# Peptides against a protein of PDB entry 5ZKO: the designs that were tried, part 48

Target 1, 44 residues: chain A of PDB entry 5ZKO
Amino acid sequence: SASNPRKFSEKIALQKQRQAEETAAFEEVMMDIGSTRLQAQKLR

## One batch from the design tools (peptide; made by RFdiffusion4, then SolubleMPNN)

Design b2_p17_8_s4 (from b2_p17_8, 9 letters changed)
Fold by OpenDDE base, seed 5:
Structure b2_p17_8_s4 (fold): chain B 44 residues (1-44), chain C 44 residues (1-44), chain A 17 residues (1-17)
Amino acid sequence: as target 1 above (44 residues)
Amino acid sequence: as target 1 above (44 residues)
Amino acid sequence: DRLRRLTEVLRRLLEAL
């Protein structure tokens, strides 16, 4: 039974989606930290 | 009137306390999320 | 509110791992 190339392609697509979600979440955290830091600096 | 160094020191102490409380709350939430994920993985 | 937002983002990050 040929290791279903379609199943492999689906797994790769899901992995790429996961990586994009991780990157987006990381960027959101960094933006929130940056915004908080900027607000704290404005209050000085 | 000397900007009451004692009042300043008290404000710094209160700020440090608040920061410690925020950190503890963050750690608690992270533990809860981690525990929930671990439980979900065990049920698979 | 900050902690709440950060928690939600971290939840999403952990779910993606």
Scores: peptide ipSAE 0.151, ipTM 0.503, DockQ to the pose 0.123
Fold by OpenDDE base, seed 4:
Structure b2_p17_8_s4 (fold): chain B 44 residues (1-44), chain C 44 residues (1-44), chain A 17 residues (1-17)
Amino acid sequence: as target 1 above (44 residues)
Amino acid sequence: as target 1 above (44 residues)
Amino acid sequence: DRLRRLTEVLRRLLEAL
């Protein structure tokens, strides 16, 4: 099977993009949870 | 200012109720999202 | 509004996985 290096590079690029999107979404969730926790603590 | 403990307790109860309702709504949405994802994965 | 935003972020996270 002729491993098309271009297809591999595209697959790696897509994987990196997906990982970056997952990381950004995770960080956003954690920021929102953290902000909420801080707000809840300030109300105590 | 006579802090009416009853008014505070009622306010806390309402807050807890609201939080429980928000949590339940969130869990429902997450269940629906999870179910949809599982279905989409089974179709692959 | 907060719950809605959080739900959307979690949706995106789950879709990316």
Scores: peptide ipSAE 0.152, ipTM 0.506, DockQ to the pose 0.133
Fold by OpenDDE base, seed 2:
Structure b2_p17_8_s4 (fold): chain B 44 residues (1-44), chain C 44 residues (1-44), chain A 17 residues (1-17)
Amino acid sequence: as target 1 above (44 residues)
Amino acid sequence: as target 1 above (44 residues)
Amino acid sequence: DRLRRLTEVLRRLLEAL
């Protein structure tokens, strides 16, 4: 079955979307950790 | 009423216990998430 | 509430990986 260039483009788009989701989730974790650290520092 | 140093030590001990319980609960949830993901990957 | 939020974020991160 001919390697459909459209299927290739869809796979690249899905990979880019997944990468963006991973990055956003990582940034959210880092922000929450940072916020928590700031709160803990304010209590000291 | 004199700030009873014994009451301070008890509060610190309770706080440490609560922190340990929260950490253990978090680790348990993370293990469950990891297990669930591993199962989902085996089904793909 | 904080622990719950962190757990949810970590769940999403793990699902994305």
Scores: peptide ipSAE 0.149, ipTM 0.501, DockQ to the pose 0.142
Fold by OpenDDE base, seed 1:
Structure b2_p17_8_s4 (fold): chain B 44 residues (1-44), chain C 44 residues (1-44), chain A 17 residues (1-17)
Amino acid sequence: as target 1 above (44 residues)
Amino acid sequence: as target 1 above (44 residues)
Amino acid sequence: DRLRRLTEVLRRLLEAL
């Protein structure tokens, strides 16, 4: 059965969405860590 | 009044205890999340 | 509050993986 191109496009879209969510969550963690480090450095 | 060194040492000890409790709680949460994730992956 | 925020972000990250 010809793998329905529509199903592939949907899977790619879902994968891109998940990757964007992972990236956003990672950036949020990095910003929080960065802010904490900056605060700690200012207190030294 | 010379800030009683004993009071400072007690405050430091309490702070370290609280930090250890927070760390333990964090580790517990991470283990729970990790276990749930592992279970979900095994069911796929 | 900081720990709570961090755990929530990590939860979201792990769910997205």
Scores: peptide ipSAE 0.148, ipTM 0.499, DockQ to the pose 0.141; fails the geometry check

## One batch from the design tools (peptide; made by RFdiffusion4, then SolubleMPNN)

Design b2_p18_1_s1
Fold by OpenDDE base, seed 4:
Structure b2_p18_1_s1 (fold): chain B 44 residues (1-44), chain C 44 residues (1-44), chain A 18 residues (1-18)
Amino acid sequence: as target 1 above (44 residues)
Amino acid sequence: as target 1 above (44 residues)
Amino acid sequence: LASEQAAIAAQQEQEKAL
């Protein structure tokens, strides 16, 4: 079935998108922590 | 609040776990595709 | 088309995250 290669490529691409979204979520977490730490430092 | 550092470390660790789970899910997708391709090759 | 669109979307998301 000639459709299988396209469906596999789509499945791979969607999984790579999920990995990128998890990376973005990690960076957001790190920014929030960094901001919180900077604010805490200014209060000391 | 002395609990903030531990909570930040936990938040980072949980996010790293999610990234690892997404990697494992990608590897599973690739294995399924590989197996399907191998089976298709044997049928040709 | 769906495979190409998904590949483009994945690339755009990677570029946004870096």
Scores: peptide ipSAE 0.188, ipTM 0.691, DockQ to the pose 0.029
Fold by OpenDDE base, seed 5:
Structure b2_p18_1_s1 (fold): chain B 44 residues (1-44), chain C 44 residues (1-44), chain A 18 residues (1-18)
Amino acid sequence: as target 1 above (44 residues)
Amino acid sequence: as target 1 above (44 residues)
Amino acid sequence: LASEQAAIAAQQEQEKAL
């Protein structure tokens, strides 16, 4: 049935989007930590 | 304050764990799709 | 091909995070 390939493609796309969101959240964490380290260096 | 580096390391570790969980979920999706395709080929 | 195209379309959302 032709409906299965499309639904599978949508499922793959949604899963790749979730991986991208988790990557963005990791980059945000790293930026916050980097900013905090820079602030701590300026206060010394 | 010495508490900040440890908390940052924990935050990075938790975020890397979430990325690994999303990768595992993607692999599960791909395996399910592969199994469905193989079943469809056997029914022809 | 359809699965690769779907993965490429999902990667366009990743370009907003860089």
Scores: peptide ipSAE 0.187, ipTM 0.688, DockQ to the pose 0.030
Fold by OpenDDE base, seed 2:
Structure b2_p18_1_s1 (fold): chain B 44 residues (1-44), chain C 44 residues (1-44), chain A 18 residues (1-18)
Amino acid sequence: as target 1 above (44 residues)
Amino acid sequence: as target 1 above (44 residues)
Amino acid sequence: LASEQAAIAAQQEQEKAL
């Protein structure tokens, strides 16, 4: 089968994008939890 | 709203699992590409 | 060139996450 170096590079790039999106989603979760904790501390 | 530390821990754990799944999917992509490259080199 | 464009696209996505 023809080695498609371009298709391999595209597949790697798409997978790296997905990893970055999951990292961003993790940071968003941590920010939301941090904000909620700060709000709870202000109400004590 | 009641601080639900357990629910925060569960949300973090689920997000860490998703990041690990995306890492495993990346490693699978790299393995498939590596195998294909090795096969192409053996045919030269 | 295709590998470099792919690397640039991945880097731009990481830059949005930071």
Scores: peptide ipSAE 0.177, ipTM 0.688, DockQ to the pose 0.029
Fold by OpenDDE base, seed 3:
Formats: structure tokens, C-alpha cells, sequence
Structure b2_p18_1_s1 (fold): chain B 44 residues (1-44), chain C 44 residues (1-44), chain A 18 residues (1-18)
């Protein structure tokens, strides 16, 4: 049976994209927390 | 304003959980691809 | 191989997030 290397590569690519999106979402959360902490520090 | 460290820690924990779930899903995809390749090799 | 093209596509997606 033809190994569908394109289908496998597509699955890998899509999964790597999803991991990158989750990483970006994590970085955004951390940035928001960091900015909130900085604001709280400036108000003291 | 009270830094809500619990809310921040909760957001971080939830995001880390999501990253771990995506990693597990990636590993599953790679295992399925690997097993499919091994099966194709055995049938030749 | 096909996995290398997949890695390139993933890198391009990360570049859009910056």
C-alpha cells in the first residue's frame, strides 16, 4: 500500500501548528500577567 | 490592588495542562504514523 | 523529506505570531 507520506507530513504539520498556537497563547497569558504585575507595582 | 496570585497561577496551570495535552496528541499522531510505516514494511 | 517541509510550515506559523 502506498505510504501516503504527504498525508503523514500534513498531519505532522497541522499538529506542529497547533503546538505553536498553544505556545503563543501561553506567551500572551504570561505577558498579560507580567503587565498586570508591573501595573500593580507602579500603583504602590 | 491585590495581585490575585491564585488567579495567575491557575491561568498558568491551565495553559500548561493544555500544552501537555497537545504534546500527548502529537506523540499519539507520531506513534500511529510509525506503526503504519512498520505495517507497510512488514507487508513488503 | 516530507517531515522537513512540515517543520518549515510550522516555523512560518510561529513567525506570524511575532
Amino acid sequence: as target 1 above (44 residues)
Amino acid sequence: as target 1 above (44 residues)
Amino acid sequence: LASEQAAIAAQQEQEKAL
Scores: peptide ipSAE 0.182, ipTM 0.688, DockQ to the pose 0.029

Design b2_p18_1_s2
Fold by OpenDDE base, seed 2:
Structure b2_p18_1_s2 (fold): chain B 44 residues (1-44), chain C 44 residues (1-44), chain A 18 residues (1-18)
Amino acid sequence: as target 1 above (44 residues)
Amino acid sequence: as target 1 above (44 residues)
Amino acid sequence: KASEAAAIAAQQAQEAAL
């Protein structure tokens, strides 16, 4: 597909944004797990 | 939020899948750019 | 128009930078 060269920078930037959002979502999942584990330890 | 410990592995696996899908989408964008550049070079 | 698109792309990349 003839991707317009003038759109390449935008496509790269949007894809970088999506990767960062997925990284942040992963960190949130790990934080939720960590918090749950810490709470479970306090209840023992 | 009390995330069920039995769901942690599933949540991690799903998030790892999303990260891999975003990586693949980035590689596709880069391949499209590369192909377009190669085609432009052949037309010179 | 290409300069504006480049500026938007640079901003989006900066917002994505950890």
Scores: peptide ipSAE 0.144, ipTM 0.684, DockQ to the pose 0.025
Fold by OpenDDE base, seed 3:
Structure b2_p18_1_s2 (fold): chain B 44 residues (1-44), chain C 44 residues (1-44), chain A 18 residues (1-18)
Amino acid sequence: as target 1 above (44 residues)
Amino acid sequence: as target 1 above (44 residues)
Amino acid sequence: KASEAAAIAAQQAQEAAL
């Protein structure tokens, strides 16, 4: 499909948004793990 | 939920897989853009 | 339409900035 150069910037921006959403999801996973570790330490 | 430490490694691995899939999708977008630009240059 | 699409793309890129 002859993607218009104007649509390339949009396609790149959408892909960067998806990468940021995956980074936020990773940080949420790490925070959940960190919270669980902290709770386990408080119970010792 | 007391996520087992063994389940943390699995959760991290799955999230790293998603990040790699998003990176591959980004590279595919960039290759499509690159191919379109090369085709446009050949038609000039 | 090009300026509007570019503005939307720029906004999406800013929202993606950590």
Scores: peptide ipSAE 0.147, ipTM 0.682, DockQ to the pose 0.022
Fold by OpenDDE base, seed 5:
Structure b2_p18_1_s2 (fold): chain B 44 residues (1-44), chain C 44 residues (1-44), chain A 18 residues (1-18)
Amino acid sequence: as target 1 above (44 residues)
Amino acid sequence: as target 1 above (44 residues)
Amino acid sequence: KASEAAAIAAQQAQEAAL
């Protein structure tokens, strides 16, 4: 059906958005780890 | 606490797993699109 | 045009994660 190309492009776009959200979540985890390490250094 | 390094490594590992799962889901979407295109070509 | 709109949406999502 002629609607398939549009639906495929939408699926690709949504999947790329999810990959970006997972990257942002990874960066947040790394920031939290960095902050915790900095606090631990201040307490020594 | 001495448990922080292990908990941090676990968080990193889980986040890397999520990124891999999102990559696999993207590859599945691309495979489905490819299969649909192949079927459409066979019907012409 | 639907492919172009989808490409723009994907690009905006990637830019928001960096």
Scores: peptide ipSAE 0.155, ipTM 0.679, DockQ to the pose 0.030
Fold by OpenDDE base, seed 1:
Structure b2_p18_1_s2 (fold): chain B 44 residues (1-44), chain C 44 residues (1-44), chain A 18 residues (1-18)
Amino acid sequence: as target 1 above (44 residues)
Amino acid sequence: as target 1 above (44 residues)
Amino acid sequence: KASEAAAIAAQQAQEAAL
């Protein structure tokens, strides 16, 4: 079957986007942890 | 609110797992592209 | 057009990366 290069490039781009979104979600988790730790320190 | 360190470590671990799964999915996409290109070359 | 659309989508993904 004739592989559609357009569909491959689209799949690559979408997968790279998902990787970036998962990286951003990791940064958000780390920021939330940092914020919570800072709040806990201010209350001591 | 008392931040639960165990819940933070769990969130980090789950997010790292998702990043690894997205990396594996990217490798699968690249393998499928490589396989399709190889098949197209064999048919020429 | 297909190459351009793929380049735009790849750029958007890079802008969302660290």
Scores: peptide ipSAE 0.150, ipTM 0.684, DockQ to the pose 0.027

Design b2_p18_1_s3
Fold by OpenDDE base, seed 5:
Structure b2_p18_1_s3 (fold): chain B 44 residues (1-44), chain C 44 residues (1-44), chain A 18 residues (1-18)
Amino acid sequence: as target 1 above (44 residues)
Amino acid sequence: as target 1 above (44 residues)
Amino acid sequence: LASEQAALAAQQALEAAL
């Protein structure tokens, strides 16, 4: 059906969004680690 | 605490795993699209 | 045309994921 191309583009777009969300979650983890390291340095 | 480096490594490893899972899910979506196209060509 | 656009978008998405 002619509806397939639109559904394909939707699937791809949703998957790209998930990949971006996982990248943002990775950056948040790295910020948390950085903050913890900074706090540990201040307590020395 | 000296436990922080290990926990940081664990957080990074888990996040890398999630990124790999999202990549695999993307590849699956692409395979489904490819299969659907092949099937549509066979029905012509 | 819509199938070709979906094909091009899929290729670009694959290139961006690698």
Scores: peptide ipSAE 0.173, ipTM 0.639, DockQ to the pose 0.031
Fold by OpenDDE base, seed 3:
Structure b2_p18_1_s3 (fold): chain B 44 residues (1-44), chain C 44 residues (1-44), chain A 18 residues (1-18)
Amino acid sequence: as target 1 above (44 residues)
Amino acid sequence: as target 1 above (44 residues)
Amino acid sequence: LASEQAALAAQQALEAAL
């Protein structure tokens, strides 16, 4: 049925969005680590 | 403090796990799409 | 050393996510 291609495209798009959200969460973790390192260096 | 490196490593490890889970979810979506396409081809 | 290893592992993880 013609509805399947649209639904598949929607599933793929949603999954790509989730991957982007996980990437952003990873970048936030890395920024926190970087900030903590910078603070530790300033205290030395 | 020596505790920060371990906690950072833990954060990174957890984030890598989440990324692997999202990859597995993506592969499942792609398998479902592939299965549906195969079924549609068998009905033609 | 542990902080540098964590940084390297993190960079590799970022590269793998892109």
Scores: peptide ipSAE 0.174, ipTM 0.644, DockQ to the pose 0.034
Fold by OpenDDE base, seed 4:
Structure b2_p18_1_s3 (fold): chain B 44 residues (1-44), chain C 44 residues (1-44), chain A 18 residues (1-18)
Amino acid sequence: as target 1 above (44 residues)
Amino acid sequence: as target 1 above (44 residues)
Amino acid sequence: LASEQAALAAQQALEAAL
Protein backbone atom coordinates (compact mmCIF):
# COMPACT_ATOMS: atom_id res chain seq x y z
CA SER B 1 0.00 0.00 0.00
CA ALA B 2 1.30 3.48 -0.92
CA SER B 3 2.07 4.51 2.64
CA ASN B 4 2.28 8.30 2.28
CA PRO B 5 5.89 9.55 2.69
CA ARG B 6 4.49 12.27 4.98
CA LYS B 7 3.36 9.47 7.30
CA PHE B 8 6.84 7.90 7.23
CA SER B 9 8.49 11.20 8.18
CA GLU B 10 5.98 11.58 11.02
CA LYS B 11 6.65 8.02 12.23
CA ILE B 12 10.41 8.63 12.13
CA ALA B 13 10.05 11.91 14.03
CA LEU B 14 7.89 10.20 16.69
CA GLN B 15 10.41 7.35 16.94
CA LYS B 16 13.31 9.79 17.37
CA GLN B 17 11.33 11.53 20.12
CA ARG B 18 10.66 8.19 21.87
CA GLN B 19 14.33 7.25 21.63
CA ALA B 20 15.29 10.58 23.22
CA GLU B 21 12.68 10.13 25.98
CA GLU B 22 13.97 6.60 26.70
CA THR B 23 17.55 7.94 26.83
CA ALA B 24 16.45 10.65 29.29
CA ALA B 25 14.68 8.02 31.43
CA PHE B 26 17.88 5.93 31.40
CA GLU B 27 19.96 8.92 32.49
CA GLU B 28 17.48 9.55 35.34
CA VAL B 29 17.86 5.92 36.52
CA MET B 30 21.66 6.27 36.37
CA MET B 31 21.52 9.52 38.38
CA ASP B 32 19.37 7.79 41.02
CA ILE B 33 21.89 4.92 41.21
CA GLY B 34 24.78 7.38 41.47
CA SER B 35 23.04 9.34 44.24
CA THR B 36 22.21 6.14 46.16
CA ARG B 37 25.80 4.90 45.84
CA LEU B 38 27.17 8.23 47.04
CA GLN B 39 24.84 8.13 50.07
CA ALA B 40 25.80 4.51 50.82
CA GLN B 41 29.50 5.43 50.66
CA LYS B 42 28.89 8.35 53.06
CA LEU B 43 27.36 5.89 55.58
CA ARG B 44 30.39 3.52 55.43
CA SER C 1 14.90 6.03 50.09
CA ALA C 2 17.14 2.92 49.88
CA SER C 3 16.05 1.92 46.40
CA ASN C 4 17.25 -1.71 46.33
CA PRO C 5 20.19 -2.24 43.89
CA ARG C 6 18.18 -5.20 42.55
CA LYS C 7 15.45 -2.73 41.52
CA PHE C 8 18.00 -0.54 39.72
CA SER C 9 19.33 -3.48 37.71
CA GLU C 10 15.75 -4.36 36.78
CA LYS C 11 15.01 -0.76 35.70
CA ILE C 12 18.21 -0.68 33.61
CA ALA C 13 17.32 -4.02 31.99
CA LEU C 14 13.79 -2.79 31.18
CA GLN C 15 15.18 0.44 29.74
CA LYS C 16 17.70 -1.46 27.57
CA GLN C 17 14.82 -3.63 26.33
CA ARG C 18 12.70 -0.55 25.49
CA GLN C 19 15.62 1.01 23.63
CA ALA C 20 16.05 -2.18 21.59
CA GLU C 21 12.29 -2.33 20.85
CA GLU C 22 12.30 1.31 19.71
CA THR C 23 15.33 0.59 17.48
CA ALA C 24 13.53 -2.41 15.97
CA ALA C 25 10.40 -0.28 15.35
CA PHE C 26 12.60 2.31 13.61
CA GLU C 27 14.24 -0.35 11.43
CA GLU C 28 10.75 -1.61 10.48
CA VAL C 29 9.73 1.91 9.38
CA MET C 30 12.94 2.17 7.32
CA MET C 31 12.31 -1.23 5.71
CA ASP C 32 8.78 -0.10 4.78
CA ILE C 33 10.21 3.08 3.21
CA GLY C 34 12.84 1.04 1.33
CA SER C 35 10.24 -1.44 0.07
CA THR C 36 7.91 1.39 -1.03
CA ARG C 37 10.78 3.09 -2.89
CA LEU C 38 11.78 -0.13 -4.61
CA GLN C 39 8.18 -0.70 -5.72
CA ALA C 40 7.86 2.90 -6.92
CA GLN C 41 11.09 2.53 -8.95
CA LYS C 42 9.76 -0.70 -10.50
CA LEU C 43 6.65 1.20 -11.67
CA ARG C 44 8.72 3.96 -13.35
CA LEU A 1 8.89 14.25 -5.62
CA ALA A 2 7.49 14.84 -2.09
CA SER A 3 7.84 11.08 -1.52
CA GLU A 4 11.52 11.06 -2.47
CA GLN A 5 12.24 14.14 -0.33
CA ALA A 6 10.55 12.59 2.72
CA ALA A 7 12.48 9.38 2.17
CA LEU A 8 15.81 11.24 1.81
CA ALA A 9 15.02 13.18 5.00
CA ALA A 10 14.26 9.86 6.70
CA GLN A 11 17.62 8.37 5.67
CA GLN A 12 19.47 11.49 6.82
CA ALA A 13 17.62 11.34 10.15
CA LEU A 14 18.67 7.67 10.52
CA GLU A 15 22.32 8.41 9.75
CA ALA A 16 22.29 11.32 12.22
CA ALA A 17 20.91 9.03 14.98
CA LEU A 18 23.60 6.37 14.59
Scores: peptide ipSAE 0.173, ipTM 0.640, DockQ to the pose 0.022
Fold by OpenDDE base, seed 1:
Structure b2_p18_1_s3 (fold): chain B 44 residues (1-44), chain C 44 residues (1-44), chain A 18 residues (1-18)
Amino acid sequence: as target 1 above (44 residues)
Amino acid sequence: as target 1 above (44 residues)
Amino acid sequence: LASEQAALAAQQALEAAL
C-alpha cells in the first residue's frame, strides 16, 4: 500500500524543519551573547 | 555582574544537546524507513 | 575566559553544523 512513501517524505520534511529551527535557535543564543557583551562594553 | 557568562554557557550547552537530539531523531526517521523497506522486501 | 571559551566552542559547533 502506497501510503508509506508520502508519510515518510512528510516525516523527513518535518525533521528538516526542526533541524533548521534548532540551528536558528543556536544562532539566536550567540547573537544574545554578542549583544549582552556589547552592552556591557558600552556601559564601561 | 558575573551571572551572565554561566547562564550563556548553560544556554549553549542546552542548545548543543537539542541539536544532537534533532540529529538523532533524523537518524531514527531514516532507520524506520530502512526497516519498513526491509520488512516489505522480506514479505515479497 | 569561560564565556570566551564557550563562544569559541559555539562558533566551532556552528561551523561544523553548516
Scores: peptide ipSAE 0.168, ipTM 0.643, DockQ to the pose 0.034

Design b2_p18_1_s4
Fold by OpenDDE base, seed 2:
Structure b2_p18_1_s4 (fold): chain B 44 residues (1-44), chain C 44 residues (1-44), chain A 18 residues (1-18)
Amino acid sequence: as target 1 above (44 residues)
Amino acid sequence: as target 1 above (44 residues)
Amino acid sequence: LASEQAAIAAQQAQEAAL
């Protein structure tokens, strides 16, 4: 049953990709917040 | 503009929840693989 | 072939990784 190891490896890799995408999305959220704060400081 | 801090906090919290859900999904994948490997060992 | 497909999937994950 040699297909199982490949399917597992693929499933793990896809899950790691999803975690990386969620990390990138978090960093984007933090950057947007940071930019908004910087803009608010310039208006004060 | 006191609503902005709350909206940012909510956005961060939702993103952290999503990251936790992805971590749980990864752990589930690893558990399924582990269970399959254990079952394969019992059949050998 | 199985190793190659696992390598492709790992590379896709690495491209998304910081």
Scores: peptide ipSAE 0.170, ipTM 0.678, DockQ to the pose 0.023
Fold by OpenDDE base, seed 5:
Structure b2_p18_1_s4 (fold): chain B 44 residues (1-44), chain C 44 residues (1-44), chain A 18 residues (1-18)
Amino acid sequence: as target 1 above (44 residues)
Amino acid sequence: as target 1 above (44 residues)
Amino acid sequence: LASEQAAIAAQQAQEAAL
């Protein structure tokens, strides 16, 4: 049907959004680790 | 504590695994779309 | 991207990355 191309593009776009959210979650993890390391260095 | 480096590396590794799972899910979406397009072409 | 709607959604995804 003529609607299939739009639904396919939407499915791709939503999957790309999830990949970006996982990247943002990784960056948050790295920031948390960095902050923890800095705090540990200040207490030394 | 001396255990912090290992826990940090584990947290990074788990997050990298989730990114790889999202990549695999994207490839599955692309395969499904490709199969659907091929089927539609065969019915034409 | 195959549609304007997909282009908008892809742009929003890029804005989620630092």
Scores: peptide ipSAE 0.182, ipTM 0.684, DockQ to the pose 0.029
Fold by OpenDDE base, seed 1:
Structure b2_p18_1_s4 (fold): chain B 44 residues (1-44), chain C 44 residues (1-44), chain A 18 residues (1-18)
Amino acid sequence: as target 1 above (44 residues)
Amino acid sequence: as target 1 above (44 residues)
Amino acid sequence: LASEQAAIAAQQAQEAAL
């Protein structure tokens, strides 16, 4: 019966980590777009 | 050369969808914890 | 202890995303 609080806390921590990883992946997408646009501007 | 804007918009949309799915998964974890706690209280 | 460790892990994850 006492194992639930630890398992819940672990689930919350892992889910917050996943949310952070998805935010970082979004930032990477935006950086890639920015880099590609900058390269296209330099080639004009 | 013109395919990049549409592909970028698609990548952004997919990443925003993933962020929303991770938020929903966090809410589900919190609901499961709440339900388990409420059940444990009803059994005391 | 387990709650504190989970809070620390969640905070470290958020700091990595900002």
Scores: peptide ipSAE 0.176, ipTM 0.683, DockQ to the pose 0.030
Fold by OpenDDE base, seed 4:
Structure b2_p18_1_s4 (fold): chain B 44 residues (1-44), chain C 44 residues (1-44), chain A 18 residues (1-18)
Amino acid sequence: as target 1 above (44 residues)
Amino acid sequence: as target 1 above (44 residues)
Amino acid sequence: LASEQAAIAAQQAQEAAL
């Protein structure tokens, strides 16, 4: 079948978006852990 | 609530796995695009 | 980018990036 550069570009862009979303989700996890640890230290 | 270091390490490990899976999915997209382009060139 | 859809997807990737 004919190569579709437009569809290839869209697939790459969507996959880069998914990688960025997983990076943001990782940082949210790290912030939540950090906040929980800070709260636990204030209660000691 | 009490901080749970074991649960924190599990959450971090799971999120790192998700990032690695998205990287592998990106590489698969790039391979599929590469193979499609190579096939299209052979037909010219 | 080769299409408007690809441009939108690339913009969303930039917004999700740190």
Scores: peptide ipSAE 0.187, ipTM 0.689, DockQ to the pose 0.026; fails the geometry check

Design b2_p18_2_s1 (from b2_p18_2, 14 letters changed)
Fold by OpenDDE base, seed 5:
Structure b2_p18_2_s1 (fold): chain B 44 residues (1-44), chain C 44 residues (1-44), chain A 18 residues (1-18)
Amino acid sequence: as target 1 above (44 residues)
Amino acid sequence: as target 1 above (44 residues)
Amino acid sequence: AAAIAREARREEERRRRE
């Protein structure tokens, strides 16, 4: 049935979105850590 | 304060775990798609 | 990679507002 390719494309698209969201959350955590390290250096 | 490095390590560890879980979920989706494609080929 | 991540986040934020 031609519906399977469409459902697969949808599953792949949703999973790529989740991976991109987790990557964005990782980048945000790393920026927060970097900012805190820079602030701690300025207070020394 | 020495508490910031510990909190940073914890944040990084949790984020790495989430990325690994999302990667495993992606691999599962890709295996399901691969299996369905192989089955569709056998029915032709 | 970072551009794709930012676009995905914006699309999620739109879906949460609908």
Scores: peptide ipSAE 0.251, ipTM 0.671, DockQ to the pose 0.021
Fold by OpenDDE base, seed 1:
Structure b2_p18_2_s1 (fold): chain B 44 residues (1-44), chain C 44 residues (1-44), chain A 18 residues (1-18)
Amino acid sequence: as target 1 above (44 residues)
Amino acid sequence: as target 1 above (44 residues)
Amino acid sequence: AAAIAREARREEERRRRE
């Protein structure tokens, strides 16, 4: 099968997007944790 | 809500796992592309 | 990898503003 270079570029682009979404979700979780820790420190 | 530090560690662990799985999927795609390119070069 | 992720996030953010 002539593995379409356009199909490879699309697969790479979709995978990069998914990795970015997962990174953003991680950063959001870390921001929530950071905010919660900061609030807990202000209450002590 | 007492944001349970155990719940945060679990959320971080699950997110790290997802990031590792997405990285592995990316590496697989890149390996397939690399193999296909190498095969195409051998046929020229 | 992290640089690629940041670039794809910027492209997604651009698409959400259109």
Scores: peptide ipSAE 0.255, ipTM 0.677, DockQ to the pose 0.027
Fold by OpenDDE base, seed 3:
Structure b2_p18_2_s1 (fold): chain B 44 residues (1-44), chain C 44 residues (1-44), chain A 18 residues (1-18)
Amino acid sequence: as target 1 above (44 residues)
Amino acid sequence: as target 1 above (44 residues)
Amino acid sequence: AAAIAREARREEERRRRE
């Protein structure tokens, strides 16, 4: 079975994309928390 | 609106879990590639 | 990790513009 180097490169590329999307979602959650904290400070 | 610190901690915990799952999936892909390369070397 | 994520986002944005 030809170890299809193309299939491995595709798997790595797809996995890098998913990790980027998860990092994006993490940054969004942290921005929401930061914004909520900033708003709570402005109301004091 | 009470900034519910419980809801933020839950969001962070869920996001940390997703990042750990994505890291595990990346490690699995890298192990599969490594194993395939090792098998190809043993067949030469 | 964050640098790899930014690069993958930038590559996806390029693919959406082609």
Scores: peptide ipSAE 0.248, ipTM 0.670, DockQ to the pose 0.027
Fold by OpenDDE base, seed 4:
Structure b2_p18_2_s1 (fold): chain B 44 residues (1-44), chain C 44 residues (1-44), chain A 18 residues (1-18)
Amino acid sequence: as target 1 above (44 residues)
Amino acid sequence: as target 1 above (44 residues)
Amino acid sequence: AAAIAREARREEERRRRE
């Protein structure tokens, strides 16, 4: 039964990594939107 | 050029959905850990 | 949420250097 904490820690670490990757992908999308809006403002 | 806002809104919606799914998966892992810890405490 | 994500990225980058 003592091996469970290590497997749980691994599961938590993998989930935190996925959440970080999804947050980075979201930030990239928001940066692209921001850049496009800035370009559209410069062309006015 | 006016069609870009709709595509951006779709991209944001998809990213928010992925973030919600990853958050739910994280909460499930934390619930399993919490339940296992509670069971281990009851057996002491 | 973004702070936790940045910390997780830094922790992974540290583990890749060890």
Scores: peptide ipSAE 0.253, ipTM 0.670, DockQ to the pose 0.032

